Peptides against a protein of PDB entry 4IGA. Designs and how they scored, part 116

Target 1, 116 residues: chain A of PDB entry 4IGA
Amino acid sequence: KRVLIVDDAAFMRMMLKDIITKAGYEVAGEATNGREAVEKYKELKPDIVTMDITMPEMNGIDAIKEIMKIDPNAKIIVCSAMGQQAMVIEAIKAGAKDFIVKPFQPSRVVEALNKV

## One batch from the design tools (peptide; made by RFdiffusion4, then SolubleMPNN)

Design b1_p29_5_s3 (from b1_p29_5, 11 letters changed)
Fold by OpenDDE base, seed 3:
Structure b1_p29_5_s3 (fold): chain B 116 residues (1-116), chain A 29 residues (1-29)
Amino acid sequence: as target 1 above (116 residues)
Amino acid sequence: SLEEKIKEILERIEKEREENLEAFKKLLE
C-alpha cells in the first residue's frame, strides 16, 4: 500500500517515512500543508494518508474534509501534537480513521496503518 | 458507531498519557 505523508515539519515527515517504509509500505509522496495534501491526494491517489493538524495555508481538519469530498473511502490517520478531546472529536467527525498523539511509538503508527 | 469509535480513541489516548506519566514519575524516584 502507498502512503501520503502530510506534515509541515520536515523532521516529522522523515520520521514517518522511515517508519512507513520499514513496515513494508511505500511512500506515495509528501505534502507540507493542507492545500498541498488535497492536491497530492488527487494526483497520487494514495491508499493511506497520515495527516498533521496544525499547518499553514490549510489545517489538517479542513484537508480531511476536502479529501473526504473527493474520496469518501479515504483512509486518513491523524498524527498530531494536539491531543485535546475536542480536536480528536472534530477529526474523527471529519472522517479520520484514527488519531495518534505526538510523541508516539513507531509501533503505534504501524498498528494504525495495518488497521485502516 | 461514530460515537463508539471516538470513545475508543479517546480512551486509548488517555491510557497512553497515563503510561507516559507513570514512566516519568518512576524516573524521578
Scores: peptide ipSAE 0.600, ipTM 0.882, DockQ to the pose 0.307
Fold by OpenDDE base, seed 2:
Structure b1_p29_5_s3 (fold): chain B 116 residues (1-116), chain A 29 residues (1-29)
Amino acid sequence: as target 1 above (116 residues)
Amino acid sequence: SLEEKIKEILERIEKEREENLEAFKKLLE
């Protein structure tokens, strides 16, 4: 399966890429903000999306909503430092399948990838 | 259900916070 990695932090994208590839998944591409994520989703047709929340241009919640309009069956896993209850609820209601709080264990990401 | 899913995720987040912090430190070594 192919994964689109969305995060404004280059370090985080690198970390996720390493985890995803070692787990046997393919990286479809990367996006650095929510607007780019929506465009890359259309272009690349990934099987799974890892989504940051706090990003410039467009935040992750809005990106989730836009992607869900395009593909109601989208498989989106949130990976965010913003682990407050309100944010988790908002992300899941928007359509996210899981919510992982930074920092995280690689095994947690792999489990989420396998489950969605 | 959606409500049950949210509940499960919130409970897991609470449980894993300390473990995640320690694991992150090790990952960066």
Scores: peptide ipSAE 0.603, ipTM 0.882, DockQ to the pose 0.734
Fold by OpenDDE base, seed 4:
Structure b1_p29_5_s3 (fold): chain B 116 residues (1-116), chain A 29 residues (1-29)
Amino acid sequence: as target 1 above (116 residues)
Amino acid sequence: SLEEKIKEILERIEKEREENLEAFKKLLE
């Protein structure tokens, strides 16, 4: 399966790329903000998306909503430092399949990838 | 249901916060 990694932090994208590839998944591509995420989703048609929340241009919640409009069957895993209850609820209601709070263990990401 | 899913995720997040905190403390020892 191919994964689109969305995070404004280069380090985080690198970390996720390492986890994803070592878990046997392919990285479809990367996006640095929500607008780019939507564009890349259309372009790459990934199987799974890892989505940050706090990003410039367009935040992750809005990106989830836009991607879900494009593909109601999108498999989006949120990966964010914003683990507040309200944010989790909002993300899941927007269509996210899981919510991983930073900092996280690599195994948590792998489990989420395998489950969606 | 959606509500059940949210509840499960929130519970897991809380559990993982505790685990991560403990792990971090051990790294500082």
Scores: peptide ipSAE 0.605, ipTM 0.882, DockQ to the pose 0.480
Fold by OpenDDE base, seed 1:
Structure b1_p29_5_s3 (fold): chain B 116 residues (1-116), chain A 29 residues (1-29)
Amino acid sequence: as target 1 above (116 residues)
Amino acid sequence: SLEEKIKEILERIEKEREENLEAFKKLLE
């Protein structure tokens, strides 16, 4: 399966790319903000998306909502430093399948990838 | 249900918070 990685931090994208590839998944591409994520989703049609929340241009919650409008069957895993209950609830209600708080164990990401 | 899913995720976040911090430190070493 192919994964689109969305995070404004280059370091985090690198970390996720390493985890995803070692787990046997293909990286479809990367996005650095919510608007780019929506465009890349249309272009690449990935099987799974990892989504940050706090990003410039468009935040992750809005990106989730827009992607879900395009593809109601989208498989989105949130990976965010913002682990507040309200944010988790909002992301899942928007359509995210899972919510992983930074910092995270690689096995947690792999488990989420396998479950969605 | 959606509510049960949210509950499970929140409980897991709380459970793994300390373990995740330690594991992340090791990952960066």
Scores: peptide ipSAE 0.607, ipTM 0.883, DockQ to the pose 0.733

Design b1_p29_5_s4 (from b1_p29_5, 11 letters changed)
Fold by OpenDDE base, seed 3:
Structure b1_p29_5_s4 (fold): chain B 116 residues (1-116), chain A 29 residues (1-29)
Amino acid sequence: as target 1 above (116 residues)
Amino acid sequence: SMEEKIEEILKEIEKELEENLERFKKLLE
């Protein structure tokens, strides 16, 4: 399966890329904000998306909504910071299938990837 | 270890979120 990684932080994208590839998944591509995420989803047609919530230009919640309009069967895992429980709930309401809280363990990421 | 502490915190947050989502679902019934 191919994963689109969405996060404005280069370090986070690098970390997720390492975890995803070691788990046997392929990285379809990367996006640095919600607007880019929507365009990359259309272009790459990934199987799974890891979606940061707090990003410039377009936040993760809006990106989820737009992606779900494009593909109602999209498999989106939201990545949230500690203390953002309300935002995670909004992401799930918008159509996200699962969530990962930062800081996370690699095993938790793999578990989420396998579940969706 | 710090890793174990993080895992514990994550489990607590996940439990809280699951409970919140369950309450939300009941409100939509």
Scores: peptide ipSAE 0.029, ipTM 0.470, DockQ to the pose 0.035
Fold by OpenDDE base, seed 2:
Structure b1_p29_5_s4 (fold): chain B 116 residues (1-116), chain A 29 residues (1-29)
Amino acid sequence: as target 1 above (116 residues)
Amino acid sequence: SMEEKIEEILKEIEKELEENLERFKKLLE
């Protein structure tokens, strides 16, 4: 399966890329904000998306909504920070299938990837 | 270890979030 990694932090994208590839998944591409995520989703047609919530230009919630308009069957895992329960709920409401909490364990990321 | 402590904290956070989400989903059903 191919994963689109969406996070404004380069370090986070690198970390996720390492985890994803070691788990046997392929990285379809990367996006640094919600608008780029939507465009990359159209372009790359990934199987799974890891979606940061707090990003410039367009936040993760709005990106989820736009992606779900494009593909109602999109498999989106939202990446949340501590204390963002409300935002996680909003992400699920928008169509996200699962969530992971930052900072995360590699095993948790893999679990989420396998579950969706 | 510090790593073990972090893991425990994360598990607790995720559990809390999952419980909240489960209640939310049930409310929408």
Scores: peptide ipSAE 0.027, ipTM 0.475, DockQ to the pose 0.037
Fold by OpenDDE base, seed 5:
Structure b1_p29_5_s4 (fold): chain B 116 residues (1-116), chain A 29 residues (1-29)
Amino acid sequence: as target 1 above (116 residues)
Amino acid sequence: SMEEKIEEILKEIEKELEENLERFKKLLE
């Protein structure tokens, strides 16, 4: 399966790329904000999306909503910071399939990838 | 129901947060 990694932090994208690759998944591509995520989803048609929900410049929830309009069967895993329970709930309501809390263990990421 | 599902998700989030906190504490030992 191919994964689109969405996070404004280069370090986080690097970490996720390493975890995803080592777990036997393919990285379809990367996006640095919600708008780019939507465009990359259209372009790459990934099987799974990891979506940073705490992106400061663009609302990750809106990106989820737009992707779900494009593909109601999209498999989106939201990555959330501590204290963002309300945002996680909103992400699930918007159509996200699972969540990961930062900081995370690689095994938790793999678990989420395998579950969706 | 949606309410029940939200409650379950909240419990899972809290559990994961607790685990993260415990890992952090262990790193400081």
Scores: peptide ipSAE 0.083, ipTM 0.583, DockQ to the pose 0.383; fails the geometry check
Fold by OpenDDE base, seed 4:
Structure b1_p29_5_s4 (fold): chain B 116 residues (1-116), chain A 29 residues (1-29)
Amino acid sequence: as target 1 above (116 residues)
Amino acid sequence: SMEEKIEEILKEIEKELEENLERFKKLLE
């Protein structure tokens, strides 16, 4: 399966890429904000999306909503920072399938990928 | 109703999130 990684932090994208690849998944691409995420989703048609919440231009919640409009079956895992419980709930309401808390353990990421 | 069931699931998710966050906080200590 192919994963689109969405996070404004290059370090975080690198970490996720390493974990995803080692878990046997393919990285379809990367996006640095919600608007780019939507465009990359259309372009790459990934199987799974890891979605940061707090990003410039378009936040993760809005990106989830837009992606769900174009693909109601999208498999989105939201990545939340500590203290963003309310935003995680909003992401789930918007259509996210699972959540990962930062800082994360690689095993938790893999678990989420396997479940969606 | 279906909506009520969704809300219940969301509450369970929220609970799990809180527990997970608490565990992570402890790991960072």
Scores: peptide ipSAE 0.032, ipTM 0.555, DockQ to the pose 0.177

Design b1_p29_6_s3 (from b1_p29_6, 9 letters changed)
Fold by OpenDDE base, seed 1:
Structure b1_p29_6_s3 (fold): chain B 116 residues (1-116), chain A 29 residues (1-29)
Amino acid sequence: as target 1 above (116 residues)
Amino acid sequence: MSMEELEEEIRKRNEEVRELVERVKEELE
């Protein structure tokens, strides 16, 4: 399966890329904000998306909503430092399949990838 | 805290969120 990695932090994208590839998945591409995420989703048609929340241009919640409009069967895993209950609830209601709080263990990401 | 304590804290935080995710999904069904 191919994964689109969305995060404004280059280090985080690199970390996720390492985890994803070691787990046997392919990286479809990367995005640095919600607007780019939506465009890359259309272009690359990934099987899975990892989505940050706090990003410039367009936040992760809005990006989830837009991607779900494009593909109601999109498999989106949120990866965010904002682990407040309200944010988790909002992300899942928007269409995300899972929510991972930063910092996280690599195994947690692998579990999410395998489950969606 | 020790490395072991930090790892446990990270695990616990994510476990709590995982449980919340499952509850929300159930409510949406």
Scores: peptide ipSAE 0.716, ipTM 0.933, DockQ to the pose 0.946
Fold by OpenDDE base, seed 2:
Structure b1_p29_6_s3 (fold): chain B 116 residues (1-116), chain A 29 residues (1-29)
Amino acid sequence: as target 1 above (116 residues)
Amino acid sequence: MSMEELEEEIRKRNEEVRELVERVKEELE
């Protein structure tokens, strides 16, 4: 399966790329903000999206909503430092399949990828 | 805290969120 990695932090994208590839998944591409994420989703048609929340241009929640409009069957895993309950609930209601809090263990990401 | 304790805290935090995710999904069904 192909994964679109969305995070404004280059370091985090690198970390996720390493975890994703080692887990046997392919990286479809990367996005650095929510607007780019929506565009890349249309272009690349990834199987899975890892989505940051706090990003410039468009935040992750809005990006989730826009992607879900395009593809109601989108498989989105949130990966964010904002792990407060309200944010988790909002992300899942927006359409996300899982929520990973930063910092995280690589195994948590792999489990999310395998389950979604 | 030790590295082991830190990793355990990281695991616990994500476990709590995972449980919340599942509860929310159930409520959305």
Scores: peptide ipSAE 0.716, ipTM 0.933, DockQ to the pose 0.946
Fold by OpenDDE base, seed 3:
Structure b1_p29_6_s3 (fold): chain B 116 residues (1-116), chain A 29 residues (1-29)
Amino acid sequence: as target 1 above (116 residues)
Amino acid sequence: MSMEELEEEIRKRNEEVRELVERVKEELE
């Protein structure tokens, strides 16, 4: 399966790329903000998306909503430092399938990828 | 904080969120 990685931090994208590839998944591409995420989703048609929340231009919640409009069957895993209950609830209601809080263990990401 | 303590805190925080995710999904159905 192919994964689109969305995070404004280059370091985090690198980390996720390493975890994803070692787990046997392919990286479809990367996005650095919510607007780019929506565009890349349309272009690349990935199987799974890892989505940050706090990003410039467009935040992750809005990106989730827009992606769900174009593909109601999208598989989105949030990966964010914003682990407050309200944010988790909002992300899942928007259509995300899972929520991973930063910092995280690589195994948690792998489990999320395998489950969606 | 030791490395073991840090890893445990990371695990606990993510476990709490996982449980919340499941509860929210149930309410959405």
Scores: peptide ipSAE 0.715, ipTM 0.933, DockQ to the pose 0.972
Fold by OpenDDE base, seed 4:
Order: sequence, then C-alpha cells, then structure tokens
Structure b1_p29_6_s3 (fold): chain B 116 residues (1-116), chain A 29 residues (1-29)
Amino acid sequence: as target 1 above (116 residues)
Amino acid sequence: MSMEELEEEIRKRNEEVRELVERVKEELE
C-alpha cells in the first residue's frame, strides 16, 4: 500500500517515511500543508494518508474534510502533537480513521497503518 | 524522567487517545 505523508516539519516526514518503509509500505509522496495534501491526494491517489493538524495554508482538519469530499473512502491517520480530546473528536468526525499523538512509538504508527 | 518512564508516558498518552477514537467511532455508528 502507498502512503501520502503530510506534515510541515521535514524531520517528522523523514521519521514517518522511515517507519512506513520499514513496515513494508511505499511512500506515495509528501505534502507540507493541507492544500498540498489535497492536491497530492488527487494526483497520487494514495491508499493511506498520515495527516498533521497544525500546518500553514490549510490545517489538517480542513484537509481531511476536503479529501473526504473527493474520496469518502479515504484512509486518513492523524499524527499530531494536538492530542486534546476536542481535537481528536473533531478529527474523527471529519473522517479520520485514527489519531496518533506526538510523540509516539513507531509500533503505534505501524498498528494504525495495518488497521485502516 | 528515565527513558523507560518516557516510553511509558508516550504509550499511555497514545492509549488514551486510541480509546477516545474508538468511543467516537462507536458514537458515529
């Protein structure tokens, strides 16, 4: 399966890329904000998306909503430092399948990838 | 904190979030 990695932090994208590839998944591409995420989703048609929340141009919640309009069956895993209950609820209601709070263990990401 | 304590904290935080995710999903069904 192919994964689109969305995070404004280059280090986090690198970390996720390492976890994703070691787990046997392919990285479809990367996006640095919500607008790019929506564009890349259309372009790459990934199987899974890892989505940050706090990003410039467009935040992750709005990106989730836009991607869900494009593909109601999108498999989006949020990966964010914003682990407040309200944010988790909002992300899941927007259409995300899982929510991983930063910092995280690599195994948590792998479990999320395998489950969606 | 020790590395062991940090790892446990990380695990616990994500466990809480995971449980919340499942509850929200159940309510959306």
Scores: peptide ipSAE 0.718, ipTM 0.934, DockQ to the pose 0.972

Design b1_p29_6_s4 (from b1_p29_6, 12 letters changed)
Fold by OpenDDE base, seed 2:
Formats: structure tokens, sequence, C-alpha cells
Structure b1_p29_6_s4 (fold): chain B 116 residues (1-116), chain A 29 residues (1-29)
């Protein structure tokens, strides 16, 4: 399966790329904000998306909503430092399949990838 | 021991969120 990694932080994208590839998944591409995420989703047609929330231009919640309009079957895993209950609820209601709080263990990401 | 405690805290926090995710999903069914 191919994964689109969305995060404004280069370090986080690098970390996720390492975890994803070591788990046997392919990285379809990267996006640095929500607008780019939507564009890359259309272009790359990934199987899975890892989505940050706090990003410039367009936040992760809005990106989830836009991607779900394009593909109601999209498999989106949120990875965010914003682990407040309200944010988790909002992300899942928007269409995300899982929510991982930063900092996280690599195994948590792998479990999420395998489950969606 | 400090690293172990840190790992446990991370795991606990993420487990709480995981439970909430499942609860919300059930409500959306």
Amino acid sequence: as target 1 above (116 residues)
Amino acid sequence: MEEEKRREEIEKRNEEVRKLVEEVKKELE
C-alpha cells in the first residue's frame, strides 16, 4: 500500500517516512500543508494518508473534509500534537479513521496503518 | 528508568485517545 505523508515539519515527515517504509509500506509522496495534501491526493491516489492538524494555508481538519469529498473511502490517519478530546472527535467526525497523538511510538503508527 | 516512564506515559496517552476514537466511531454508526 502507498502512503501520502502530510506534515508541515520536515523532521516529522522524515520520521514517518522511516516508520512507514520499515513497516513494508511505500511512500507515495509528501505534502507540507492541507492544500497541498488535497492536490497530492488527487495526483497520487494514495491508499493511506497520514495527516497533521496544525499546518499553514489549510489545517488538517479541512484537508480531511476536502479529501473525503473527493474520495469517501479515503483512509486517513491523523498524527498530531493536539490530542484534546474535542480535536479527536472533530477529526473522526470529519472522516479520519484513527488519531495518533505526538509524541508516539513507531508501533502505534504501524498498528494504525495495518488496521485501516 | 526515566526512559521507561516516558515510554509508559506516551503509551498511556495514546491509549486514551485510541479508546475515544473507537467510542466516536461507534456513535457514528
Scores: peptide ipSAE 0.664, ipTM 0.907, DockQ to the pose 0.981
Fold by OpenDDE base, seed 3:
Structure b1_p29_6_s4 (fold): chain B 116 residues (1-116), chain A 29 residues (1-29)
Amino acid sequence: as target 1 above (116 residues)
Amino acid sequence: MEEEKRREEIEKRNEEVRKLVEEVKKELE
């Protein structure tokens, strides 16, 4: 399966790329904000998306909503430092399949990838 | 000890989120 990695932090994208590839998944591409995420989703048609929330241009919640309009069957895993209950609820209601709070264990990401 | 406590805090936080995710999903069924 191919994964689109969405995060404004280069370090986080690198970390996720390492985890994803070591787990046997392919990285379809990267996005640095929600607008780019929507564009890359259309372009790359990934199987899975890892989605940050706090990003410039467009936040992760709005990106989830837009991607779900494009593909109601999209498999989106949120990966965010913002683990507040309200944010989790909002993300899942928007269409996300899982929510991982930063900082995280690599195994948690792998479990999420395998489950969706 | 500090690393262990940090790991436990990470696990607890993510477990709470996991439970909430499942609860919300159930409500959306």
Scores: peptide ipSAE 0.660, ipTM 0.907, DockQ to the pose 0.942
Fold by OpenDDE base, seed 5:
Structure b1_p29_6_s4 (fold): chain B 116 residues (1-116), chain A 29 residues (1-29)
Amino acid sequence: as target 1 above (116 residues)
Amino acid sequence: MEEEKRREEIEKRNEEVRKLVEEVKKELE
């Protein structure tokens, strides 16, 4: 399966890329904000998306909503430092399949990838 | 030992969120 990695932090994208690759998944591409995420989703048609929340131009919640309009069957895993209950609820209601709080262990990401 | 404790705290936090995710999903069914 192919994964689109969305995070404005280069180091986080690198970390996720390593985890995803070692787990046997392919990295379809990367996005640095929500607008780019939507564009890349249309272009690459990934199987899975890892989605940050706090990003410039368009936040992760809005990106989830837009992607879900494009593909109601999209498989989106949120990876965010904003682990407040309200944010988790909002992300899942928007269409995300899982929510991983930063900092996280690699095994948590792998489990999420395997489950969606 | 300090690193192990920190890892356990991280895991605990993510487990709490995982439980919340499952609860919300059930509510949306």
Scores: peptide ipSAE 0.663, ipTM 0.907, DockQ to the pose 0.956
Fold by OpenDDE base, seed 1:
Structure b1_p29_6_s4 (fold): chain B 116 residues (1-116), chain A 29 residues (1-29)
Amino acid sequence: as target 1 above (116 residues)
Amino acid sequence: MEEEKRREEIEKRNEEVRKLVEEVKKELE
């Protein structure tokens, strides 16, 4: 399966790339904001998306909503430092399949990838 | 000891989020 990694932080993208590849998944591509995420989703048609929330241009919640309009079967895993209950609820209601709060263990990401 | 404590806190936090995710999903069904 191919994963689109969405995060404005280069370090986080690198970290997720390492976790994803070591888990046997392929990285379809990367996006640094929600607008790019939507564009890359259309272009790359990934199987899974890891989605940050706090990003410039377009935040992760809006990106989730837009991607879900494109593909109602999209598999989106949120990875965010914003682990407040309200944010979790909002992300899941928007269509995300899981929510991983930063900081996280690599195993948590792998579990989410395998389950989605 | 500090690293272990941090790991436990991370795990606890993520577990709380997991529970909430599942709760919300059930409510959306």
Scores: peptide ipSAE 0.656, ipTM 0.903, DockQ to the pose 0.985

Design b1_p29_7_s1 (from b1_p29_7, 8 letters changed)
Fold by OpenDDE base, seed 4:
Structure b1_p29_7_s1 (fold): chain B 116 residues (1-116), chain A 29 residues (1-29)
Amino acid sequence: as target 1 above (116 residues)
Amino acid sequence: SVEEKAYEVVKKDASYGNEKAKETVKEFE
């Protein structure tokens, strides 16, 4: 399966890339904000998306909503430091399948990839 | 429900020892 990694932090994208590839998944591409995420989803047609929330241009919640319009069966895993109750509920309501609060263990990400 | 699913995923994080997630779990309870 191919994964689109969305995060405005280069170090986080690198970390996720390492976890994803070691788990046997392929990285379809990367995006640095929600607008790029929507664009790359259309272009790459990934199987799974890891989505940050706090990003410039377009936040992760809005990106989730736009991707769900494109593909109602999209598999989106949120990875965010914004782990408050309200944010988690908002992400799930938007269509996310999982929500991983930063900082996270690699095994938590792998479990999410396998189960989404 | 959405709230039940949200609770489930943060409980998962808490089970991995995530301190922030543990705090969020308390918000749901």
Scores: peptide ipSAE 0.769, ipTM 0.966, DockQ to the pose 0.908
Fold by OpenDDE base, seed 1:
Structure b1_p29_7_s1 (fold): chain B 116 residues (1-116), chain A 29 residues (1-29)
Amino acid sequence: as target 1 above (116 residues)
Amino acid sequence: SVEEKAYEVVKKDASYGNEKAKETVKEFE
């Protein structure tokens, strides 16, 4: 399966890329904000998306909503430091399948990839 | 429900020893 990695932090994208690749998945591409995420989803048609929330240009919640309009069957895993109740509820309401609070263990990400 | 799913995913994080997630779990309870 191919994964689109969305996060404004280069080090986080690198970390996720290592985890995803080591787990036997392919990295379809990367995006640094919500607008890029939507564009890359259309272009690459990934099987799974890892989505940050706090990003410039377009935040992760809005990106989830736009991707779900494009593909109602999109498999989106949120990875965010903003793990408050209200944010988790908002992400799930928008269409996310999972929510991983930063900082995370690699095994938690792998479990999410395997189960979405 | 949305709330039940939200509770479930943060409980999963908490089970991995995530301290922030443990705090969020308490918000749901």
Scores: peptide ipSAE 0.769, ipTM 0.965, DockQ to the pose 0.933
Fold by OpenDDE base, seed 5:
Structure b1_p29_7_s1 (fold): chain B 116 residues (1-116), chain A 29 residues (1-29)
Amino acid sequence: as target 1 above (116 residues)
Amino acid sequence: SVEEKAYEVVKKDASYGNEKAKETVKEFE
């Protein structure tokens, strides 16, 4: 399966890329904000998306909503430091399948990838 | 429900020893 990695932090994208690759998945591409995420989703048609929330241009919640309009069956895993109840609920409402609170263990990400 | 799913995913994080997630679990309870 192919994964689109969305995070404004280069180090986080690198970390996720390492985890995803070692778990046997392919990295479809990367996006640094919500607008790029929507564009890359259309272009790459990934199987799974890892989505940050706090990003410039367009935040992760809005990106989830736009991707779900494009593909109601999109498989989106949120990875965010904003793990408060309200944010988790908003992400699930928007269509996310999982929510991983930063900092995370690689095994938690792998489990999410396998189950989404 | 949305709330049930939200609770489920943060409980999963908490089970991995995530301290922030443990705090969020308490918000649901």
Scores: peptide ipSAE 0.774, ipTM 0.967, DockQ to the pose 0.908
Fold by OpenDDE base, seed 3:
Structure b1_p29_7_s1 (fold): chain B 116 residues (1-116), chain A 29 residues (1-29)
Amino acid sequence: as target 1 above (116 residues)
Amino acid sequence: SVEEKAYEVVKKDASYGNEKAKETVKEFE
């Protein structure tokens, strides 16, 4: 399966790329903000999306909503430092299938990829 | 429900030893 990685931090994208690749998945592409995420989703039609929340241009919640309009069956895993109850609820309400609070263990990401 | 699913995913994080997630779990309880 192919994964689109969305995070404004280059280091985080690199970390996720390593985890995703080692888990046997293919990286479809990367996006640095919510607007790019929506554009890349349209272009690449990935199987899974890892989505940051706090990003410039467009935040992750709005990106999830826009992607869900494009593909109601989108499989989105949120990965964010913003793990408060309200944020998790908003992400799930928007359509996310999972929510991983940073910092995370690689195995947590792998489990999410396998189950989404 | 949305709240039930949200609770479920943070409990998963907590099970991996995520301290922030453990705090969030308490918000649901």
Scores: peptide ipSAE 0.768, ipTM 0.965, DockQ to the pose 0.918

